# Peptides against a protein of PDB entry 6O8C: the designs that were tried, part 208

Target 1, 262 residues: chain A of PDB entry 6O8C
Amino acid sequence: VGLRYEKISLPKIHPRYDLDGDASMAKAVTGVVCYACRTASTLLLYQELMRKGVRWLVELVKDDYNETVHKKTEVVITLDFCIRNIEKTVKVYEKLMKVNLEAAELGEISDIHTKLLRLSSSQGTIESSLQDISSRLSPGGLLADTWAHQEGTHPRDRNVEKLQVLLNCITEIYYQFKKDKAERRLAYNEEQIHKFDKQKLYYHATKAMSHFSEECVRKYEAFKDKSEEWMRKMLHLRKQLLSLTNQCFDIEEEVSKYQDYT

## One batch from the design tools (peptide; made by RFdiffusion4, then SolubleMPNN)

Design b2_p28_7_s4 (from b2_p28_7, 12 letters changed)
Fold by OpenDDE base, seed 3:
Structure b2_p28_7_s4 (fold): chain B 262 residues (1-262), chain A 28 residues (1-28)
Amino acid sequence: as target 1 above (262 residues)
Amino acid sequence: SVEEEYKKFEKEMEEEEEKERRRKELEE
């Protein structure tokens, strides 16, 4: 769920010289660009917070991975030990069978051996899955977080500061237009300055809106979409790790049932 | 393009200034 913002547009700027209209227009433009500045700042903050969250989640998942690997290793050692002991027992019973001892016990032990070998094969599948996860989390992998540093807007871009400069210029012109309105009539030279300032206002406003839309909003939306996709994949990966951990526990439990026969 | 719109605006401003000048001349 991303931040919601309203689509903004500049008011219509009429070329006609009108002190009242120009003051009103300038006020509206100031408001719109002010909103753009605030929105840009908020969008930037959101992205920075998300970047921190991404880094945190990566570390969390790496920890989960390491725990799973550790558990898997423990189970492998236990399982291998159990298999070796059962194999020794099978050999002993095979020798006893040659001397007319009970065939029924040998059959049971052989079945246990077969079950343990199946568990060992399952462990191999777990290992392959862990390797796949490791590759995905590795630098350059499919779940690498490099996109978080590349996508979106950054403080170093100084987008908010650039917009603020434009806002300051616009605001200054607005205040002058407010004064001009109060005079009701301007001298010829002052009128020419007013007209020139109106052109400057238009230039600054359009530049601000273009910068806001192309450098702030567009990049933010791209970042947001990428982050949501990545987050879903990471959460799925965590579930996979949990599943693998549970499989290790299941194997360990089954092996424990056969330890009495070794 | 912002630049194209600005040029268009400048042209419109010049036209309105000329109209305003003509109106003032007629009122004198």
Scores: peptide ipSAE 0.027, ipTM 0.584, DockQ to the pose 0.894
Fold by OpenDDE base, seed 2:
Structure b2_p28_7_s4 (fold): chain B 262 residues (1-262), chain A 28 residues (1-28)
Amino acid sequence: as target 1 above (262 residues)
Amino acid sequence: SVEEEYKKFEKEMEEEEEKERRRKELEE
């Protein structure tokens, strides 16, 4: 789950002046920082896609919730109507019972009434569950998606662009070191410039790696962990909604069996 | 810190340059 990337590290940079070694080192550094740039871009893209997915899932679950609430309301209305009709029938048969008529039928209707009342009581549990789900989905709730906007890296951070600038500087020094190597021997002034450029290379490379590790990778990992946790909870909630919907259908089906008595 | 490591590197470079200078002086 998530993007796989290789852990990268800078090659050891020796302070000793060595034209061949410095060119080789500079090449390696360029490669590492180039990889960091590409990886940072990929990690950013992943997070942006995940944010879109999170928003989509939130809307989907809200729609599921609304549908479940609607179905529950329909069932409550139907059930209440059925109960009222059965109660009227019971009253009629009770009057007839006083005259010793229809005793067996009264018993059957009374049993149906009892069953319907039990179903009505179960609606309270469904309502409580829906309220809990609503509270969790509400702003500030446990399943709010505010974390998706706060955690991780964003395009506005300009991390890829910052790394690219450093890469450009490093690449320029690398090309110069290739030229220096080709000369085999540098004059005093050119040698001093080479040494200064080596220091600059070290600085840029270290800055790039630090930025990559602390601002890109670390934040990405935090985002990934939170997203996985949140996603598991959302999927569980969706299953709960489905269960509640099925309970409503079951109640509706059972009520329909008794409609012939009303 | 990155800056501290860079400063350490600079110091090491200066030390190597001084060693190289001393080596050249001994060869003269």
Scores: peptide ipSAE 0.028, ipTM 0.569, DockQ to the pose 0.916
Fold by OpenDDE base, seed 5:
Structure b2_p28_7_s4 (fold): chain B 262 residues (1-262), chain A 28 residues (1-28)
Amino acid sequence: as target 1 above (262 residues)
Amino acid sequence: SVEEEYKKFEKEMEEEEEKERRRKELEE
């Protein structure tokens, strides 16, 4: 879920000298650039919060991974111990069978041994899955968070401050145009200054909009897209870890059923 | 580019100023 922002555009700036029209235009431009500044600030804040969330999620998933590895290790130890005990029992029964003991008990123990070996083989699959997850979480892996530092906008870029400077320049011209409007008629020199300021206003406004679009909005959208993709992958990975953990619990439970025969 | 658009705008402003000057000269 990304921040929704409205697409903004500059009002049409007419080249015709019109004190009333120029004041109205300048007011509208000021409003648009003010919105851009506010939006840029909001977008920056969102990205910073998301970066914190990304770091938090990475640590959480690493903890989940370590827990799963620990559980897997416990199950392997338990399973290996159980297999060794069953193998010893099988050897004892094989020796006793030579002395007229019932074949039915040996068959049951042999079946248990076969089942345990199958469970042991499944541990290889779990191990391979954990290795894959580890590789993905590694600094050079597919789920590395390096993109969060590279994509988007950062406070160090000073985009909001740059836009604010332009807004200040625009606002100053707007206030002058408001005064000019109140005079109803300007002297020749003042009229020339007004026209020059109108050109400056256009320059500042276009620069602000270009900067907002290219440096703020575009980079934000790229960050948003990357974050959504990465988040989906991380959530999926977390589900995989949970599944592996559950598989370990299932194996442990099954092994516990056979420990009574050891 | 923003600079190219600005130059176009400056040219349009100059053209409108010239038209306005001509209009004033005709009314004088």
Scores: peptide ipSAE 0.024, ipTM 0.566, DockQ to the pose 0.885
Fold by OpenDDE base, seed 1:
Structure b2_p28_7_s4 (fold): chain B 262 residues (1-262), chain A 28 residues (1-28)
Amino acid sequence: as target 1 above (262 residues)
Amino acid sequence: SVEEEYKKFEKEMEEEEEKERRRKELEE
């Protein structure tokens, strides 16, 4: 899970003045920083897509939750109705027993009543579980998606644009070094400019790499780690909701077996 | 903006290069 990117490093910069070597080095640096720009852009895009996915998943899970709550409510109503009917029947049979009628049917009805009461008790557990899930999905809960807005890199940070500016500076120096190489020998003043440009190149390159590593890669990795953890928890929660739904169906099925006695 | 900072840096470097050129011209 996540985008794979290659670890990039700056080529070794030799302090010695060498027109051929400096041109080659500058080309390599340009390539590395160009890769950093592209990678930063890709990482940003990935994060933006993931944020959309996170929002979508939250809504999906909320819908699942609401459906489960609805089903639970239906089952509670049905169960309560059955319990009331059985209780009425029990009272009628108790009155008949006082008149010396055979009590064989009363035992069966009483057993059904006991089973229904047990089912009613289990509904309380389901309700508690749903409340827990609701609390976790609520703002400030354990599964809140606030991290998705805070962690990682954002378009407003303009990291790609910043890197592009540095890349442009580096590219200009590279083109100059290419020209210098073609001249084979530089005048003293031009040589001094070349040396100075080499220092500039180093400065821009190191700044680009530090920015890429600290502001792009590091923040992306933090976002990725949090997203993976959050996704795992959300998937687990969804499984819990499914389990609760199935429990509701099981209760409904069991209640349906007793409706013929009501 | 970062772009402005880099432009400033480039300008400063150019000015330093020009100063160094002037120094060498004076030493001749």
Scores: peptide ipSAE 0.020, ipTM 0.504, DockQ to the pose 0.069

Design b2_p28_8_s1 (from b2_p28_8, 8 letters changed)
Fold by OpenDDE base, seed 1:
Structure b2_p28_8_s1 (fold): chain B 262 residues (1-262), chain A 28 residues (1-28)
Amino acid sequence: as target 1 above (262 residues)
Amino acid sequence: SELDELLEKYKSLTEEDFEKFIKEVEKL
C-alpha cells in the first residue's frame, strides 16, 4: 500500500501591487512548498523501505526455490530406486512364469510398475515448472528486481535538499513581505524591491512545484505501480513453488505405498 | 541564469510586465 498525499497547488498570484495580498500569498506559497518538502522526504523514505523489502523477498523466494529443488531431487532418487527394484522383480517373475509357478503375482507387480512410471512422468512436469520459475528469477528474467534500483527517487537525487533551498528563498521573501505589510506604505525604492522580490518568489515557487511534481511525485507513482505489479507476481510465484513442493510430497507418499514390494 | 534573464526582460515592474513574466515562468 502506497503513501497517501494531498494534491497541492500554488495560490493565484496577482500582478497588482498589494502589500496585504502579497504577504498572504507569500504565506500560502511558503506553506505549500513546505508541504512539498515534507512530502518528498516521506515519499523517498517509503521507496527506500520498499527497496529493502524487495531485496528481502527476492532472497526469501530464492530460498524457497532451492528447498523445492532439493525436495524434488530427493523424490526423483527415491522413485528411480523403486522403479529399478520393481523392474528386477518383474524379470524374476517372468522367469518363474515360464515354469508355470507365479502367474497371479506378476499382474500386480506389473500394475505397480505402470503406476511408478506414471509418477516418473509427472516429475518431468515438475522439472519443467521449476525451470520456468528459475528463468523468471534469473537476473534477466521477468521477476528481476532491477526496476527497484532504477525507478523512483533516490537519496542521491537530492530532491529534498533542492526543494529546501527553494523553500529557504521563498521563506526569506515571505518574511520581508510580512515586514512590508506592517509598514503599510513603502518608499519608492522599497516598493520596487518588493515587486522584484514578488517575481523571484513566483519563480522559486513554480520551480519548486515543478520539481516536486515531475521529479518526486511522478517518479514515486511509477515506482509504486511497478512495485505493486512485481509484488503480485512474486507472491504468485511463491504459491507455485508451494504447489510444486506439495506435488513432490504427494509423489513421495504414493511411492512409499509400493516400497513393500521392492 | 534563466531567472536573471526573465527578471531583466520584465524589469519595468509594471502589472502588465508581471503578467507576462508569469506566463513565461509557467512555460518553464
Scores: peptide ipSAE 0.216, ipTM 0.832, DockQ to the pose 0.905
Fold by OpenDDE base, seed 5:
Structure b2_p28_8_s1 (fold): chain B 262 residues (1-262), chain A 28 residues (1-28)
Amino acid sequence: as target 1 above (262 residues)
Amino acid sequence: SELDELLEKYKSLTEEDFEKFIKEVEKL
C-alpha cells in the first residue's frame, strides 16, 4: 500500500573536461531531476487526497459513535422502566403470598428481576467502552487526526516549485553544453565558462537531489507510515462500535421478552 | 470530485476496500 516510485541517483560526474561527456552527463542529470519534480508532485497529490480521506473517515466514525450512544441511551431508559415495573410486581406478589400462596409466579418474576439487573450491569460496561472510544476520538486522543496536518509535505512548502527552479537552471546548462559539444573545441575563455557551468550544474543537481530526498521522499514515507497505522486503529475502533451497537440490540431484544410480564 | 467518487465506492471501510482505495489514489 502506498505510491510506488523508483529510486533515483545522479550519474557519475567526471571532473575531466570533455565536451561530449559533459553534454551526456548534463542530459542524464536533467532527466533525473525532471523525474524528481514529477515524483514530488505525485507524492504531494497523494498526501492531499489522503488528508481529505482522513477527514471524511473521522466524520463517519463520529456519526457512528453518536448513533451508538443514542441507541445505548434508549436501551437504558427501556431497561430502567422494565426494572421499576418488575420491582412493583414483586412487592405486590410478596403481599399476595401471605394470602393466596402464589409461590410459583413469584419465583418466575424474581428470576426475571435478577436477569434484568444483570443486563443493567452490562450497560455499565458498554458505557465505559463508549467513554473510552470518545476519549480516543477527542482532539487530544490517540486517534486524533492532527498528524495528518503535521506529517508529510504540503502545497505551502513549495517543494515542487523549488525543484522546478533547480531543474530550469540545470536545463539551461544542458542546452549550453549541447551547443559546446557541437563546436567540438572551445576558446580558452569559453572553456573556463564551461568548467564553471559544470560546477554550477553539479551544485544545482546535488541541491535538487538532497531536497527531493529529505523534504519530499522522507516526509512522504513518514506520512505514509502514520496514515497506515492510524487507519488500522480507526478500522478497529469502528468494529468496536459495531460490536457495542449489536450488544445494545441484543439487550433490547431480551428486555422485550420480559415486557410481557410487566 | 474524483476523490468523492472513490470514497463513495469504498464506503464500506473494510481493510480490503481501503487497500483498493489507496491503489486507485496512487493512479491519480
Scores: peptide ipSAE 0.009, ipTM 0.383, DockQ to the pose 0.011; fails the geometry check
Fold by OpenDDE base, seed 2:
Structure b2_p28_8_s1 (fold): chain B 262 residues (1-262), chain A 28 residues (1-28)
Amino acid sequence: as target 1 above (262 residues)
Amino acid sequence: SELDELLEKYKSLTEEDFEKFIKEVEKL
């Protein structure tokens, strides 16, 4: 689940020259853009932490994979050894059958051989599954973490800093508008400056909101969506690995029952 | 800059020009 944040919008800006109204408007704009700056920073931090988490999880799953492969290999060796031994035993008993000896025991040994061959066949399926998992985890595979580097916002984008610059400009105008309000009436030249600054304020505010929406929020949402999808797939893969590991243990346990014949 | 051009275009600082300015800025 991604971070929750409030939707923000700029207050309505009136074209009319009004010292009280303009000061109030400027205050509101300052607040909105300030919130955008803080939110952008928080969203960036979240993404950076998630990227670290993704890298960590990839390594963890690779370790799980390697452990499963190791266990599978051990079981294969044990099975092969057991099969070879039982085949030798079968051959001996077949010779004895020529003289009508040990018929019942031969049947039992043959049944064990059949069971071992079935277990060996299951190892082929496990191997295929492991190969599939390996391909998915490989560079360029379906579970590659390339998206984590491509999607979202990054510190190098300087989005927070860009917003902060705009906020500084807006704040400066706001403070001037507070002073203008305190004067109650401005001289003609000061009035013209005030009107001009109001236009600048609006432009900076609009630019800030656009930047926040398009370069921060939108990209964050894209990152979040990709992250959630990827995480679900990784979780599923870990479950598959666990299942394969358990199958290996089950096979090992089954083989141990036939140790007296090997 | 685009801002400077718009500010120059609507430099009369009348309410009408400011309204036009707003409309153009919204299109950026």
Scores: peptide ipSAE 0.231, ipTM 0.843, DockQ to the pose 0.888
Fold by OpenDDE base, seed 3:
Structure b2_p28_8_s1 (fold): chain B 262 residues (1-262), chain A 28 residues (1-28)
Amino acid sequence: as target 1 above (262 residues)
Amino acid sequence: SELDELLEKYKSLTEEDFEKFIKEVEKL
């Protein structure tokens, strides 16, 4: 879920010299660019918070991975020990049978051995899955967080500050236009200055809107899309790790049933 | 600067020139 913001546009600018109209226009422009500044700041904050969240989640998933690997290792050790003991027992019974001694238990022990070997094969599958997950989490992997540092807007871009400079220029002209309006009529030289300032106002406003759209909004949307995709993949990976952990517990439980035969 | 050039180009401060100025600025 991303931040909602309103689409903004500059008001229509009339070329006619009109002190009342120009003051009203300048006020509206100031409002729009002010909104752009605030919005840019909010979008930046959102991205910075998300970057922190990404880093946190990466560490969390790495911890989950390490725990799963540890559990898997414990189960492998236990399983291998059990298999070795059963194999020794099988050899003993086979020798007894060769000397014409009844070994009715041999069939049962052999069945247990077969079951344990199947469990061992399952461990191999778990190992492969863990390796895949490790690869995905590794630097340059599919779940690397490098995008979080590259995409979007950053404090170092100083987009908010750049917009603020333009806003300051616009605001200064607005205040002058407010004074001009109060005079009701300007002398010729003052009228020319007013017209000139109106051109400057429009230029600064257009520059601000372009910067906001291209350097703030567009980059934010790209960041948002990537973050959502990455987040879904990470959550899925956590579920996979949980599944693998549960499989390890299941194997451990099954092995425990046969420990009495060794 | 680009602004200075546009301001110089339309320095007459007539309504007609201002209209042209607006159109050019919108294309930037």
Scores: peptide ipSAE 0.228, ipTM 0.838, DockQ to the pose 0.883

Design b2_p28_8_s2 (from b2_p28_8 with E4D E12S E17D E20K Q22I S28L)
Fold by OpenDDE base, seed 3:
Structure b2_p28_8_s2 (fold): chain B 262 residues (1-262), chain A 28 residues (1-28)
Amino acid sequence: as target 1 above (262 residues)
Amino acid sequence: SELDELLEKYSSLTEEDFEKFIEEVEKL
């Protein structure tokens, strides 16, 4: 997923002096560099919007994490309370066993106690998972969003403005070449100026294309790839948090079944 | 902003929702 744009290249520039050919070439170059300017602007906008989206998603995942931690804490408190109560009950029934009155009941209570202890052990694994998630979300962690402000192009780079300056220079020469074409024949001095302007056109065009390819397109592609990778990992992490939350609910439900014995 | 409105619209953000979000962002 990403912005679709066409790969562009400069037309072939012939060294031969030809008023008709030079005007046509200059028109084509103007079109190509104009497209580069518009594309660079669009690519920049896309990245800025994605950066906002990244920040938003980080906050969303932090909220999910906090909710999961809260639920886990609630379950731990409830479970610990239930374990303490069932242990008291076990002691009472052990005394009754000395009188041979409650052997079956003691067995049932002991089984419940064993089940509760198993649930308590699972809390340790949930805690470890939450700690892992926290470490991944922390500054310098694997899911840190520092890449978002490092990768790609930024407004401060002034790439669009730089390309626009080059486009203006190219356009000026193109308009002159249109006039030259209309004259059909130039005086010697005007011909020499035309030849020099053609060299300038080539210089500006090549500079624009290099800048567009190296500073706009390449960096955009790197940003896009990084954003897609990061986004997949973040969405997976949200699913993990949901799974942990559901595990907490399952434990809470199971504990509730034994509350009548506490 | 238009972006803020889109973020609110896709606040549940499943993978599918995110793809739709990106498509709409590309139209801005």
Scores: peptide ipSAE 0.018, ipTM 0.589, DockQ to the pose 0.010
Fold by OpenDDE base, seed 1:
Structure b2_p28_8_s2 (fold): chain B 262 residues (1-262), chain A 28 residues (1-28)
Amino acid sequence: as target 1 above (262 residues)
Amino acid sequence: SELDELLEKYSSLTEEDFEKFIEEVEKL
């Protein structure tokens, strides 16, 4: 799960003045930092897409919850009505028995009443489960999506832009080093400038790599890990809701068998 | 890269396609 990217590192840098070596090194550095820019952009895009998905999934699960609650409520109403009717019937038969009238059906009706009461008890368990789910989905709950806004990298961080600036500086030096290489020999002043530019290149490259590693990669990995964990929990929650819904349907079906007695 | 292609494909991700996106990402 997550985007695969290659771990990048700066090439070995030799402090010795060497026009050919310096040009080659600068080229390699340019390539590495260019890759970092592209990777940073890709990692950012992934996170933005995931944030959209997180928001979507939250709303979806809330809808699932509401549907489950609605179904549960419907079943409770039906069940309560059925229980009340059966209780009335039981009372009538009990009165008939007191006057020595045949009430052979009383036993069956009483059994139905007992079964309905058991079903009613199971609804209490469903309610408790729904309350637990509701608490977890609440803004302060364990499944809150606040992490999606806090973790990872954001467009406002301007990481790609910052890296691009450094890349531009590095690229400029690289192009100069290509020219220097073509000259084969530099005058003293030009040599000193070359040496100074090499130091600048090192500085920019190091800064770019540090920024990439610490502000892009590390934060992305943290976001990825949290997203995976959260997604698993949310999917499990959806399954729980489905299970509760199915339990409601099962109860409704069983109640329907007894409606002929009500 | 395969990743770049996937990201491009889902750059306009809709809610209905989210599950598919996740499935494809997991295959990378």
Scores: peptide ipSAE 0.016, ipTM 0.545, DockQ to the pose 0.013; fails the geometry check
Fold by OpenDDE base, seed 2:
Structure b2_p28_8_s2 (fold): chain B 262 residues (1-262), chain A 28 residues (1-28)
Amino acid sequence: as target 1 above (262 residues)
Amino acid sequence: SELDELLEKYSSLTEEDFEKFIEEVEKL
């Protein structure tokens, strides 16, 4: 589950000249844009941490894959050796049967041979599954981590810095409006400047909110959705690898029961 | 005032609208 944040909106800006109202409005706007800056920073940090986690998980799954391949290879060698030895034994007993000796033992050995061949056939299925997993983990595969580098926001985008610049402009106007409020009445020229600054404040605030919404929040949400989907698929793949490993151990254990005949 | 009317007119401001607003204010 991603970070929780509140949806923010700008307060209503009234066009009427009101020193008390304008100071209060400017204070509220400053607060909202401050929240946007902090939230943008937090969302960026989350994504950077998640990217590290993605890289870690990829390496972990690759290690699991390599271990499974190694175990499979060991089992294949053991099976092949056991099959060859049983086949030699079968040939010896077949020669003895011509002299009417050891018929019951030949039957048992033949059954073991059949079981070993079935186990060997199962290795083909494991190999196919490993090949599928390898394909999915490949650079062009369905579970590639390229999305983690493409989606979301990045430090190089400088979104937090851009928002901070706008916040600084807004804060400056707020402090001026606080002074204007203290004067209770402005001269004509000062009144015109106040009205003009009010429009500037609105412009900066709107720009900040648009940037926050479009360049920070929206991209974060897209990143979050992709990360959750990818994570579920990777965890499922890891479980598949574990299952294949266990199958190899089961085969090895079964083969060990027949070593007395080899 | 004329300025209040302009502020009302440009209450939903885009960057382009802001530039137009400044031009109109300069004419006051």
Scores: peptide ipSAE 0.009, ipTM 0.307, DockQ to the pose 0.121
Fold by OpenDDE base, seed 4:
Structure b2_p28_8_s2 (fold): chain B 262 residues (1-262), chain A 28 residues (1-28)
Amino acid sequence: as target 1 above (262 residues)
Amino acid sequence: SELDELLEKYSSLTEEDFEKFIEEVEKL
């Protein structure tokens, strides 16, 4: 997936001197390299937008993380408070039980205490999960976005500009070949220049196509593949955070049922 | 994957498309 572009190739270049054919060939080459320039620009833009998206997603996930941590902390405080209150109550009832009073109530409260302690133990698991997530999101972690700055093509590479320079050279030759075609016949010296320019055209075109393929398309594809993989991992991480948040809510809800005993 | 489908849907990636893409990603 990603930006769809047409696969381009250079037209066949005939070695034979032919003013009509050479003009037509030069036109076609110009078109192909022009397309390469535009495509390179588009691919660069895509990557820049994706880099923006990556940064955004990182921030989003960090926000989710912080929210989860906050919720976890809230639940821990509430739970600890409830536990302390229940423990005080248990002590009171234990004293009463020494005189054989309120034994049934003590049993119920003790059961609640046990349940609360179990809920408290689950917070440790949540904490460990959050720590793992934090480590993955940290600089140098497995989900670091450093790849987005390293992979693919960048404006600083000046690939579009380099291609444009080659395109300019090609276009100049094409315009000359149009003129040559209009002359129908060239003098010997002009013919030799034409032949030489044809070689230059081929050289520039080949260089452009090679640059486009190796420095634009290939790097773009690599960037795309890495971005997709990274995004999948980040989305999965968000789901994990959501799950942890929901666990905190579940615990909070359960604790609320016992508040009447505190 | 759902992400792949979204990427395909917004493959033209204008700035507007990107914003829409991000909005849909937020819903995942």
Scores: peptide ipSAE 0.016, ipTM 0.527, DockQ to the pose 0.011

